Peptides against a protein of PDB entry 5D63. Designs and how they scored, part 61

Target 1, 292 residues: chain A of PDB entry 5D63
Amino acid sequence: SLRRGIYHIENAGVPSAIDLKDGSSSDGTPIVGWQFTPDTINWHQLWLAEPIPNVADTFTLCNLFSGTYMDLYNGSSEAGTAVNGWQGTAFTTNPHQLWTIKKSSDGTSYKIQNYGSKTFVDLVNGDSSDGAKIAGWTGTWDEGNPHQKWYFNRMSVSSAEAQAAIARNPHIHGTYRGYILDGEYLVLPNATFTQIWKDSGLPGSKWREQIYDCDDFAIAMKAAVGKWGADSWKANGFAIFCGVMLGVNKAGDAAHAYNFTLTKDHADIVFFEPQNGGYLNDIGYDSYMAFY

## One batch from the design tools (peptide; aimed at target 1 Y288)

Design b2_p25_4_s1 (made by RFdiffusion4, then SolubleMPNN; from b2_p25_4, 12 letters changed)
Fold by OpenDDE base, seed 5:
Structure b2_p25_4_s1 (fold): chain B 292 residues (1-292), chain A 25 residues (1-25)
Amino acid sequence: as target 1 above (292 residues)
Amino acid sequence: SEAEEIARLRALFAQARAEYAALTA
C-alpha cells in the first residue's frame, strides 16, 4: 500500500510528470503533463498523499506548492473529464477529490482511480509535450496502458524512517537521544540545502566564543530551513528535513554542534557543517543528541 | 518568527544537554 508522503508522480510511458500549471492556487487550474529534471525539486510537481482513515488505498492529493487538491471536475465519469487543482481539505468527503491508488498490473507503477467515478487519471494520448492534457478516463486495474500508469517517487520521509537512518549511522553515541519535532519531512537536494545556507547569511557569520559559536550556527541553519519551507510551500502537514546534532569526539574532551540531512536514497544521513557549508560522512564527533 | 523558533530550539538544546549530563556523569 502507498504510504503517506510527498511524491513526484511520473508517467510510466513517457518522461512527463503530473504538474499543476503555473503552480496556481486558483480553482480550476489545469493539471497537465510536464517535463521534469531528475534530482531537483520540480516545484509544481510535488503532491502530498494523505490516506483517508478506514477507506482502503484512498487518498487526497495536495499540491505542495499551491496547497490545492487534485480534483475531477464535477466528478464526471465521462472520458476526457478535466482534472484540475481545487481548494479542499486533507480529509474531505468530496469524492471529486478522493483517489484510490494501487499498484498496476506491472507491480511497479500505480494507477490513480477517482473514488466516485471509478475512472482513472490519464495522460491523454501519452503526449509528452509540456501542457499535455491529463483527464479522467475509463479503464480497468489490470490494463497495461501506460497512459494510466504512474511511478510514485517518494520525496519525503516519515519521522520513523529518519529515525531508522540515524540509527544505522556509525557516528552515533551509545547514549544518543533523538527529539522528533514533526511527522513527515521533505528531503531537499544538497544544492537546495546549500542555497538556503547561503541565503541565510551564515557564510558571512563570524564565530565568537559563546555568543555565536557552533550551537548558534546549527540552530540558525535549522531556522533558515524552516523559514524557507514556510515561504516556499502553501501545503501543510509536513516539514523540511534539517537536523541538529550535538556530538562528542572520540577522546571525550571536545563537543560540537552541527547539522545533518538525508542522502538521496533516504537510507543514510550526511553531516553538514554550518560554519563552512561542508558535507561530511564523518564530522569527527559521535552524536549524543539530535533534533529533527 | 525565525527568532521565536531559535528561542524554542535553544530551550530544547538546553534540555537535551542537561539530560545527557545526567546520563553520562
Scores: peptide ipSAE 0.023, ipTM 0.560, DockQ to the pose 0.726
OpenDDE base, seeds 1, 2, 3, 4: peptide ipSAE 0.014, 0.021, 0.022, 0.022; ipTM 0.416, 0.501, 0.527, 0.516; seed 3 fails the geometry check

Design b2_p25_4_s2 (made by RFdiffusion4, then SolubleMPNN; from b2_p25_4, 14 letters changed)
Fold by OpenDDE base, seed 5:
Structure b2_p25_4_s2 (fold): chain B 292 residues (1-292), chain A 25 residues (1-25)
Amino acid sequence: as target 1 above (292 residues)
Amino acid sequence: SDEEEIQRIRDLIAEAVARYNAETA
């Protein structure tokens, strides 16, 4: 089954993603097809899928930017019914906002069926243009119509997945203790992570013995990412991934504090030096503590 | 609750700081 997480949802037939128009939080804002840029944030095109307890394969879809939910207008089963953003809650009982999401017959894409109407989210006519209509449309789980097939590109990791990535890294000390602060993490592209670093003022910060040294830099970076998250997204129930590590060198006579994030495939971690903005596979220390 | 979560985070940070200080003292 589809895991809880943040997804970029892309049409299986054309290079178009499910987009909340202008990222507006107004009720009735159209959800449309829109072009996207791979390996970027795609601000209006990220959706938090929250599984409904005790209802198999059924989710709400919350737009990260607006904090509103995918909503089938009036719950109508009529082909061509608008799909819009609308205020809601993650565990709503409103069938207009409940979506059964399961694999299509091709085994790689998903179909998105409204729980109430039993119609499917459809990129009308497979239109690849920006602003193309997305609507509820009649269909079946078995048919191969690409207008109703969607790839769910996972943009986040669970705390367990992050923990597993850390555990696989060769630069973890035998005495390592990890502290998980959140449950689900949006993983940023390095370019975005770097931009947050630049905007934080850290590139111009002066290293000073103990009063503002490695631990202060690392914590300041995490705080900057946290603030960026709070300022950028209206949805709740997720965090932005940015870890802090304390490490010791091989000789055991020097310690360092630094940051880390996840690689693009989410399988590994990469270390980030907040004093110079560098990404490293080996920072020269083995981590004995992390919080993220 | 939010307060409990905040306190949990504070405790974790405090522990981390203490560990760091012990390691680097």
Scores: peptide ipSAE 0.024, ipTM 0.331, DockQ to the pose 0.181
OpenDDE base, seeds 1, 2, 3, 4: peptide ipSAE 0.016, 0.023, 0.018, 0.022; ipTM 0.407, 0.298, 0.446, 0.331; seed 2 fails the geometry check

Design b2_p25_4_s3 (made by RFdiffusion4, then SolubleMPNN; from b2_p25_4, 14 letters changed)
Fold by OpenDDE base, seed 2:
Structure b2_p25_4_s3 (fold): chain B 292 residues (1-292), chain A 25 residues (1-25)
Amino acid sequence: as target 1 above (292 residues)
Amino acid sequence: SLEEEIERLRRLFEQARAEYERETA
């Protein structure tokens, strides 16, 4: 079954993603097909899927940017019914905003069925143009129509996945302790991570013994990412991944504080030096503590 | 020793975390 998480939802037939038009929080804002750029933040095209307790394979879909929810207009079962953004809550009972999401017959893509109407989210006519209509449409789970098949590209990791990535890294001290602060993390592309670093002013910050040294840089970076998250997204229930580590060198006579993030495939961690903005597979220290 | 310092920091972190959780509950 689909895991809780943040997804970029792409049509199986054409290079189009489910997009909330202009990222608007207004009720009735159209959800449309729109082009996307791989390995970037697609601002209006990220959706938090929240599983509904005791309702199998059923979710709300919250637009990360607007904080509004995917909504079938009037819950109508008529083909061509608009799918819009609308105010809601993660665990709503409103069937207009409840979506059953299961694998399609091809075993790789998903279909998105409205819980009430039993119609499916459809990229009308498979139109790949920006602003193409997305609507509820008659269908069945077994049909192979690519207009109703969607790839769910996971853009977040659970705390458990992050923990596993850390555990696989060779630069972890035997005394390592990890402290998990949140449950689900949006993982940023390095370019975005770097831009946050630049905008924070850290590149111009001066290292000073004790008063502003490695720990201050690392914490400042985490704070900058946190602020960026708070300022950028209206949805709740997730964090932005940016870890802090404390490490010791091989000789055991020096310590360092630094950041880390996840690789593109979310399988490994990469170290980030906030003093110079560098990404390293080996920062020269073994981590004995981390929080993220 | 370094090991003792690590343990000290670990304990301090745990305390701080617990306090934070109480304050933000």
Scores: peptide ipSAE 0.024, ipTM 0.513, DockQ to the pose 0.047
OpenDDE base, seeds 1, 3, 4, 5: peptide ipSAE 0.023, 0.022, 0.024, 0.024; ipTM 0.597, 0.519, 0.479, 0.576; seed 5 fails the geometry check

Design b2_p25_4_s4 (made by RFdiffusion4, then SolubleMPNN; from b2_p25_4, 12 letters changed)
Fold by OpenDDE base, seed 4:
Structure b2_p25_4_s4 (fold): chain B 292 residues (1-292), chain A 25 residues (1-25)
Amino acid sequence: as target 1 above (292 residues)
Amino acid sequence: SLEEEIERLRKLFEEARARYEAETA
């Protein structure tokens, strides 16, 4: 089944993603098809899928930017019914905002069925233009219509997945202790991560013995990422991935504090030096402590 | 023990970080 997480939802037929128009939090804001740029944030096109307890394969979909939820207008089963953003909660009982999401017949894409109406989220006419209508439409689970098939590209990791990525990294000390602070993490592309670093003022910060050294840089970076998250997104229930590590070198006579994030495929970690903004596969230290 | 080793590493961090950073700056 689909895991809890943040997804970029792309049509299986055309290069269009599910977009909340203008990222507006207003009730009734149209959800539309819109172009996207790979390996970027795509601000209005990220959706937090929250599984409903005791209801198989059923989720709410919260727009990360607006904090509103995907909503089938009036829960109507009529073909062409508007799909909009609407205020809601993650564990609502409102069937207008409950979506059963399961694999399509092709085994790769998903279909998104409204729990109440049993109609499917449809990119009307497969229109690839910006602002194309997305609506509820009649269908079946086994149909091959690409208008109703969607790729769910996961943009986040669970704490468990992050933990696993750390565990298989070769630069972890035998005494490693990890402290998980959140449950789900949006993983940023390096360009965005770097921009946050730049905007934090850290590039202009001067290393000073004890008063502002490696730990201060690393914590400042994490704080900057946290603030960026709070300022950028209205949805709750997730964090922005940015870890802090304390490490010791192989000789055991030097220590360092640094950051880390996840690689694009989320399978590995990459180290980030907040003192110079560099990304490294090997920062020269083995981590004995991390929090993220 | 693990706890003793962690404490060792903590002390190492406190004692060595500034010197190392200064030398590699």
Scores: peptide ipSAE 0.031, ipTM 0.599, DockQ to the pose 0.055
OpenDDE base, seeds 1, 2, 3, 5: peptide ipSAE 0.023, 0.022, 0.023, 0.023; ipTM 0.481, 0.484, 0.443, 0.532

Design b2_p25_5 (made by RFdiffusion4)
Pose (drawn by RFdiffusion4):
Structure b2_p25_5 (pose): chain A 292 residues (1-292), chain P 25 residues (1-25)
Amino acid sequence: as target 1 above (292 residues)
Amino acid sequence: AADATIAAWKQLMADERTRFAAETA
C-alpha cells in the first residue's frame, strides 16, 4: 500500500509530472502534464495523499500549494473526462475525489483509479508537452499502457522515518533524547533550506554572548522554516522538516546548538550551522537533545 | 502564539542542559 505522504507524481512513459495548472485554487482548474526540475520544490506538482479509513488503498489527493483536490469532473466514466482541482476535504465521501492507488504490472509505478467511475488517470496520448491534458480513461489494472502509469516519488518522511535517520547517525551522544513535534514532514532540498535561512535575516545576525548566541540562531532558523511552511502552502496535515539539536564536544567541555535536515534519499541527517549557512556531516558535537 | 512556542523551546533546552549535566557529573 502507498503510505500517507507528499508525492511528486511522474508519468512512467515521459518525464511529465501531474501539475495543477498555475497552482490555481479555482474550482475546475485543469490538472495537466508538465516538465519538472529535480531537487527543487516543484510548486504546483506536490500532492498530499490521505488514506481513507476502512477503504482499502483509497485516498484523497490534495495539492500542497492550492489546498484543492484531484477531482474527476462529475464522476463520469466516459474516456476523456477532465481531471481538475476542486474544493473538498481530506476524508470526503465524494467519489469524484477518491482514488484507489495500487502498483501497476511493472511493480514500481502505480495506477490511479477513480473510486466512483473505475476509470484511470491518463496522460492523454502520452503527450510530453507542457500543459498536456490528463483525463479519466478506460483501462485495466494489469496492462502495460504507460499513459496510465505513474511513479509516486516520495517527498516527505514520517516522524518514524526521521527518527530512524537520526538513530543511524554516528554523532549522537549516549544521553540523547529526541522530541517529536509532528507526524509527516516535507523534506527540503538544501537549495530551499538555504533560501529560507537567507530570507530569515540570520546571515546578517551577529553572535553576542547569551543575548544572541548559538541557541538563538538555531531556534530562529526553526521558527523561520515553520513560518515559511504556513505562508507557502494551503494544504494542512503536514509540517516542514527542520530540526534543532544541542550537542557536546568529544572533550565534554563545550556545547553547541545547531540545526539539521535530511539527505535526498531520506536515510540520513545532515547538520546545518545557522551562524554561517554551512552543511556538515560532522559539526564537531554529539547531539544530546533534538526537537523537530 | 509564536512567542509562547519559542519560550517553550527555550525552557526545553534549559531542562535538557540540567538533565545532561546531572547525568554526566

Design b2_p25_5_s1 (made by RFdiffusion4, then SolubleMPNN; from b2_p25_5, 18 letters changed)
Fold by OpenDDE base, seed 2:
Structure b2_p25_5_s1 (fold): chain B 292 residues (1-292), chain A 25 residues (1-25)
Amino acid sequence: as target 1 above (292 residues)
Amino acid sequence: SMEEEIERLRRLIAEAKAEYAALTA
């Protein structure tokens, strides 16, 4: 079954993603097909899937940017019914905003069925143009029509997945303690992570003994990412991944504070030096504690 | 706020460092 998380939802037939037009929070804002750029933040095209307790394979879909929810207009079962952004809550009972999401017959893509109407989210005519209509349409779970098949590319990790990635890394001290601060994390491309670092003013900050040294740099980076998240997204229930580590060298006579993020495949961590903006697979220290 | 978050993290780091010191004594 589909896991809770943030997804970029791409059509199986054409290079188009589910997009909330202009990222608007207004009720009735059209959801449309739109082009996307791989390995970047596609601002209006990220959706938080929240599973409904005790209702199998059923979710709400919250647009990360607008904080509004995918909504089938009036819950109508008529083919061509508009799919829009609309105000809502993560655990609503409104069937207009409840979506059953299961694997299609091809075993790789998903179909998105409205819980009430039993119609499916459809890229009308498979139109790949920006602004193409997305609507509720009649269908069945076993049909192979690519207009109703969607790839769910996961853009986030759970705290458990992050913990597992850390545990696999060879640069972890035997006395390691991890402090998990949130439950679900949007993982940023390195380019975005670096841009936040640049915008924070850290590149112009000077190392000063104790008063502004390695721990201050690492904490400042964490705070900058947190602020960026708060300023960028209206949805709740997730954080932006940026870790802080304290480590000791192999000789045991030197310590350092630094950041870390996840690799593109979310399987490993990479270390980030906030004093110079560098990414390293080996920073020369073994972590004895982390916050993330 | 950013300032509040920095202060929160400083406290957590201090606690973690103290725990590590106790474990490695």
Scores: peptide ipSAE 0.035, ipTM 0.474, DockQ to the pose 0.781
OpenDDE base, seeds 1, 3, 4, 5: peptide ipSAE 0.030, 0.031, 0.035, 0.026; ipTM 0.500, 0.461, 0.479, 0.473

Design b2_p25_5_s2 (made by RFdiffusion4, then SolubleMPNN; from b2_p25_5, 18 letters changed)
Fold by OpenDDE base, seed 1:
Parts: sequence; C-alpha cells; structure tokens
Structure b2_p25_5_s2 (fold): chain B 292 residues (1-292), chain A 25 residues (1-25)
Amino acid sequence: as target 1 above (292 residues)
Amino acid sequence: SMEAEIEQLRRMFEEAKRRYAEETA
C-alpha cells in the first residue's frame, strides 16, 4: 500500500513527470507531463499523498508548491477529461479529488484511479513533450498500458523512518534521546541544503565563545531550513528535514552541536557541519540528543 | 540512570565549549 508522503510521480513509459503547470494556484490550472531533473527539487512536480481514513488505497494529492489538489474536471468519466489543480482539502469527500492508487500489474508502478469516475490518470498518447496532456481515461487495473502507469518516487520520510535511520547509525551514544517535532519530512538534495546554508549567512558568521558557537550555528541552520520551507511551499502537513544533534567524542572530553540530514535512499543519516558546510559520515562525535 | 548520564554529558558540553575557546584565543 502507498504510504502517506511526498512523491515525485514519473510516467513508466517516458521520462515525464506529473507537473502542475507553472505551479499556479488558480482553479483549473492544467496538470501536464513535463521533463524533470533527477536529484533536484522539481518544484511543480511534488505531490503530498494524504490517505483517506477508512477508504482503502484512496488519497488526495496536494501539489506541494501551489497547495492545490489534483482534480478530475467535473468528475467526468469521459476519456480525455482534464486533470487540473483545484482548491481543496486533504480529507475532502469530493470524488473529483479522490484517487485510488494501487500497484499496477507489473508490481513496480502504480495506477491512479479517480474514485468517482473509475477512470485512470493518463499521459495522453504517451507524449513526452513538455505540457503534454494528462487526462482521465478509461482503463483497467490489469492493463499494461504505460500511459497509465506511474512510478511514485518518495521524496519524504516519516518521523518513524527518520528515527530508524538514526538508530542504524554507528555514531549514536548509548544515552541517546531523540525528539521528533513533525510527522513527515521532505528530504532535500544536498545541493539545496547547501544553498539554504549559504543563503542563511552562516558561511560569514563568526564563531564567538558561548554567545555564538556550535549550538548557535546548528540552530541557525535549522531555522534557515524552516524559513525556507515556509517561504517555498504553500502546502501544509509536512516539514523540511533538518536535524540538530548534540554529541560527545569517544574520549568523553569534548562535545559539539551539529546538524544532520538523510542520505538519498533515506536509509542513513549524514552529518552536516554548519560552521563550514561540510557533509560527513563521521563527524567525530556520538550523539546523545537530537531533535528534528 | 540515563537521565544522570545525559546531564553529565550536558555539563561536558558546556565545559568543552569553554575549553575550545581557551585553546583558540
């Protein structure tokens, strides 16, 4: 079953992703096929899938950038019906915005069926061009048509997944206590994470005894990421992953405050030094406290 | 206890910061 999370949704047949055109929040904005760049944010192509309670495999899909929802125009079952962005709510009862998402017959891709019309999200003619029409189209769950098959690349982690990644890391102190601040986290590419760091002014900040030392750098980075999230996305119900850790060295005679994020596969954490912008698998400290 | 150990580490953190400042001045 598809989990709650943020997804980049890519066609199984051609290198095209589900894109809200221009990221516009206007009702009726076309959802289209569009090229994407791997390992980047792809701003208009991220979708928060919110599972509907007590309705099996059914979700709303909120565009992260616009805060609007995937909407089948008038809920029509006619082939070629437009799929657009439209205002909505995460737990709507409007069947125009409810999507049943399950594995296709190939076991790796998903199909996206409108709950009401029972038609499927279709990249019309498998057109790989930017702006290609995405529409509701007749189909079946077992059909092999790649126009209606989509890979859901998960771009976020749950708090539980983050917790598990931390627990697997060898640089965690036996006294470790973690504090979870949110439920779902968009995991940024390192390039984006670094850019936020640069834009924060931290590269030019001066270390000063107590008044602006390691903990201040680490907190400032987290604050910068938080602000970036708030300023960048109109959707709610998620956070941007950026952790803070306090650690002690092996000798037990030094301590440090630093940041951490997740690796690309979300299986591990990587440490980030906010004083120099470096990523490290071993920062030289074992964490006894984290919040994220 | 875990809480006592964490408190010890917290104290170590503050002390370590002071030492670093002294070494870098």
Scores: peptide ipSAE 0.050, ipTM 0.623, DockQ to the pose 0.053
OpenDDE base, seeds 2, 3, 4, 5: peptide ipSAE 0.047, 0.045, 0.046, 0.038; ipTM 0.640, 0.636, 0.643, 0.608

Design b2_p25_5_s3 (made by RFdiffusion4, then SolubleMPNN; from b2_p25_5, 14 letters changed)
Fold by OpenDDE base, seed 5:
Structure b2_p25_5_s3 (fold): chain B 292 residues (1-292), chain A 25 residues (1-25)
Amino acid sequence: as target 1 above (292 residues)
Amino acid sequence: SMEAEIAAIREAIAKAREEYAAETA
């Protein structure tokens, strides 16, 4: 079963992703096939899948950038019906915006079926060009047509998954206490994380004893990421992953405050030093406290 | 019918909310 989360949705047949054209929030904005760059944000191509309670395998799909929802125009069952962005809510009862998402017959890709019309999201003619039409089309769950098969690449983690990644790290103190602030987190590529750091002004900030030292840098980084999230995305119900840790060194005679994020595979954490913008697998401290 | 489908969805959501409320009471 597909988990709640943020996904980059890629066609199984051609290197094209489901894209909300220009990231526009206008009702009726076309959803189209578009090229993408691996290991980047792909701004208009991220979708928050929200599961509908007590409706098996059924979701709304909110475009992260626009805050609008994937919508089958007029709920029509006609082949070639437009799929657009449209205003909505996560737990809508509008069947135009309800999508049953299950594994295809190949066991790796998914098919996306409109709940009402029972038609499938289709990259028309398997067109790999930018702006290619995506439409509702007749089909079955067992068909092998790659025009209707999609890979769901998860770009977020739940709080539980983040907690598990932290728990696996060898640089966690025995007295560790973690505080979870949100439920779902978009995990940024390091390049984006670094750019936020640069734009925050932290690279030009000077260390000063107690008045602006390690804890100030770490909190400033978290604040910068929070602001970036608020300014960048119109969807709600998720946060941007950026943790703060307090740690003690092996000798027990020094403490430090620093940041951390998740690795690309979301299985581990990597430490981030906000005083110099460095990523480290070992920052020289064992964490006794974190919040994220 | 579309109306029947909407009604079924609303009922399912309502049931889930009731269950959640009972667990957190």
Scores: peptide ipSAE 0.025, ipTM 0.504, DockQ to the pose 0.016
OpenDDE base, seeds 1, 2, 3, 4: peptide ipSAE 0.011, 0.000, 0.009, 0.011; ipTM 0.392, 0.252, 0.405, 0.386; seeds 1, 3, 4 fail the geometry check

Design b2_p25_5_s4 (made by RFdiffusion4, then SolubleMPNN; from b2_p25_5, 15 letters changed)
Fold by OpenDDE base, seed 3:
Structure b2_p25_5_s4 (fold): chain B 292 residues (1-292), chain A 25 residues (1-25)
Amino acid sequence: as target 1 above (292 residues)
Amino acid sequence: SEAEEIERLRELIAEARARYAAETA
């Protein structure tokens, strides 16, 4: 079954993603097909899938940018019914905003069925153009029509997944203690992570003994990422991944504070040096403490 | 003990900071 998380939702037939037009929070904003750029944030195309307790395979889909929810207009079962952004809540009982999401016949893509109408989210005519209509349309779970098949590319990790990535990293000290602060984390592309670092002013910050040294840099980076998240997204219920570590070198004669994020496949961590903006697989320290 | 080792590592940070300051002064 689909797990709670943030997804980029791409059509199985054409290179088009489910896009909330202009990222608008207005009720009735069209959800449309739109081109996307791999390994980028794709601002209007990220959706938080929240599973509904005790309703099998059923979710709300919250647009991260707008904070509004995918909504089948009037819950109509008519083919061609508009799918829009609309105000809502994660655990709504409104069937217009409840979506059953299960694997399609190909075993890789998903179909998105409205809970009430039993119609499916459809990229009308498989139109790959920007702004192409997405609508509710009649269909079946076993139908192979790519207009109704969607890849759910996970853009976030759970705290457990992050913990697992840390646990298998070779640069963890035997005394390691990790502290998990949130439940779900949007994982940023390095380019975005770096841009946040640049915008924070850290590149121009001066290292000073104790008063502003490695721990201050690392905490400042985490604070900058947190602020960026708060300023960028209207949805709630997730954090932006940026960890802080304290580590000791192999010789045991030096210690450091630094950041870390996750690799593209979310299976491993990569270290980030907030004093110079570098990414490293080996920062030269083994972590004895982390919080993220 | 584990707790003692963690405290040692915390102290090591302070020492490392001091060394770096001396080297870059």
Scores: peptide ipSAE 0.020, ipTM 0.407, DockQ to the pose 0.050
OpenDDE base, seeds 1, 2, 4, 5: peptide ipSAE 0.000, 0.000, 0.000, 0.009; ipTM 0.294, 0.232, 0.294, 0.381; seeds 4, 5 fail the geometry check

Design b2_p25_6 (made by RFdiffusion4)
Pose (drawn by RFdiffusion4):
Structure b2_p25_6 (pose): chain A 292 residues (1-292), chain P 25 residues (1-25)
Amino acid sequence: as target 1 above (292 residues)
Amino acid sequence: SALDELLTAMAEEKTAFFEAMDAET
């Protein structure tokens, strides 16, 4: 089963993503195929998949930017029916916004079926052009037609996954305790994490004993990332990944506060120095506390 | 034990630093 999370959904035949046109929140805004840039935030192309209780393999798909839902127009089973963004809720009983998502016959990509109509999300004619129509269409679960096959590229981690990445890190103090704050996190590319640091004003902040020292920088960065999350996205039910760690050096005589993020493959953590914007695999300290 | 001693010393130094600021104010 597809796990709850945030996905960039890419057509298996051509490198077009499912894109809510112009990120518009208007009811009826077309969902189309569009090109994308890897290792960036694709602002109109991120979808929060919320599992429906007791309804196997069925979800709502909420655009992260607009807060609106993937909706099969009037639930029609006619091939060519429009797939648009529409107002809704995470656990709606409206079948126009319910999607059964299971693996295709290739075992890697998925097919997306409307719960009400039993039709599939289809990149019409396999068109790779920006703005190509995506519609509901007749189809089967097992066929190889790439127009109806989609890679769900996971862009978020559960709290259990973040905890696992931290536990595998070699720079964790024996007294380490972690404090988990949310359940699902959008993992940022370093380019975006750095842009938030720049926009927070921290690059211009001067170190000052106690009144603006390492703990102040680290907490400020976490707060800046939290503000960015709420100000940038309209969908609810997730958080942005940015951790704070306190650590101690090998000699046991100096401590430091700093931030951390995740690698692209989501398996490992990488340390971030908020005083200078650097990313480090080894910051010189072993973490004895973290909150994220 | 070494980490607890280090954190206690840091707390004492921080208290002293803010007492000195209050006296100056």

Design b2_p25_6_s1 (made by RFdiffusion4, then SolubleMPNN; from b2_p25_6, 17 letters changed)
Fold by OpenDDE base, seed 2:
Structure b2_p25_6_s1 (fold): chain B 292 residues (1-292), chain A 25 residues (1-25)
Amino acid sequence: as target 1 above (292 residues)
Amino acid sequence: SKLEELFAKIAEQAKKLFEELKKLE
């Protein structure tokens, strides 16, 4: 079963992703195939999959950028029916916006079936060009047509996954207490994380005893990431991952406040020093407290 | 709020240690 989360959805046959054209929030905005750049934020191509309670394998798909939902136009079962962005809610009962998502016969890709029409999201003719039509099309769960097969690349982590990544890190103190603030987190590439740091003004901030020292830098970075999230995305129900830690050195005679994020594979954490913008696997402290 | 209560707990549990040991750099 597909987990709740933010996904980059890529066609199994050609290097195209499901893209909301221009990221527009207007009703009826076309959803199209579009090229993407790995290891970057593909702004119009991120989708929050929200599972519908008590309806097996069924989701709404909210475009992260526009805050609108994947919608089969008029719920029509006719092949070639447009798939568009449209206003909606995460737990809607509108079958135009309900999608059954299950593994395809190859066991790695998924198919996306409209709950009402029973047609499938189809990259028409497998067209790899930017702006290629995505439409509802007849199909079956077991056929191998790559036009209707999609890889769901997870771009977020649950709070439980983040907690697990922290727990297996060797630089966690025995007295560690973690405080989870949200349920699902978009994980940023380091390049984006660094850019937020640069734009925050922290690179030009002067360390001053007590009045602006390590805790101020760490909190300022988290605040900058939070603001970036609020300013960048119209969808709700997720956060941007940026943690704050308090740690003590091995000797037990010095403490530090710093940030952390997740590695590319989401399996581990990496420490971030907001005073210089550095990433470290070992920051020289063992964390006894974190919130994220 | 729940968040306010959480931060109050954080402060209570960590203040003494951090205040005494925070690195001067």
Scores: peptide ipSAE 0.133, ipTM 0.623, DockQ to the pose 0.056
OpenDDE base, seeds 1, 3, 4, 5: peptide ipSAE 0.073, 0.082, 0.091, 0.071; ipTM 0.614, 0.615, 0.619, 0.613

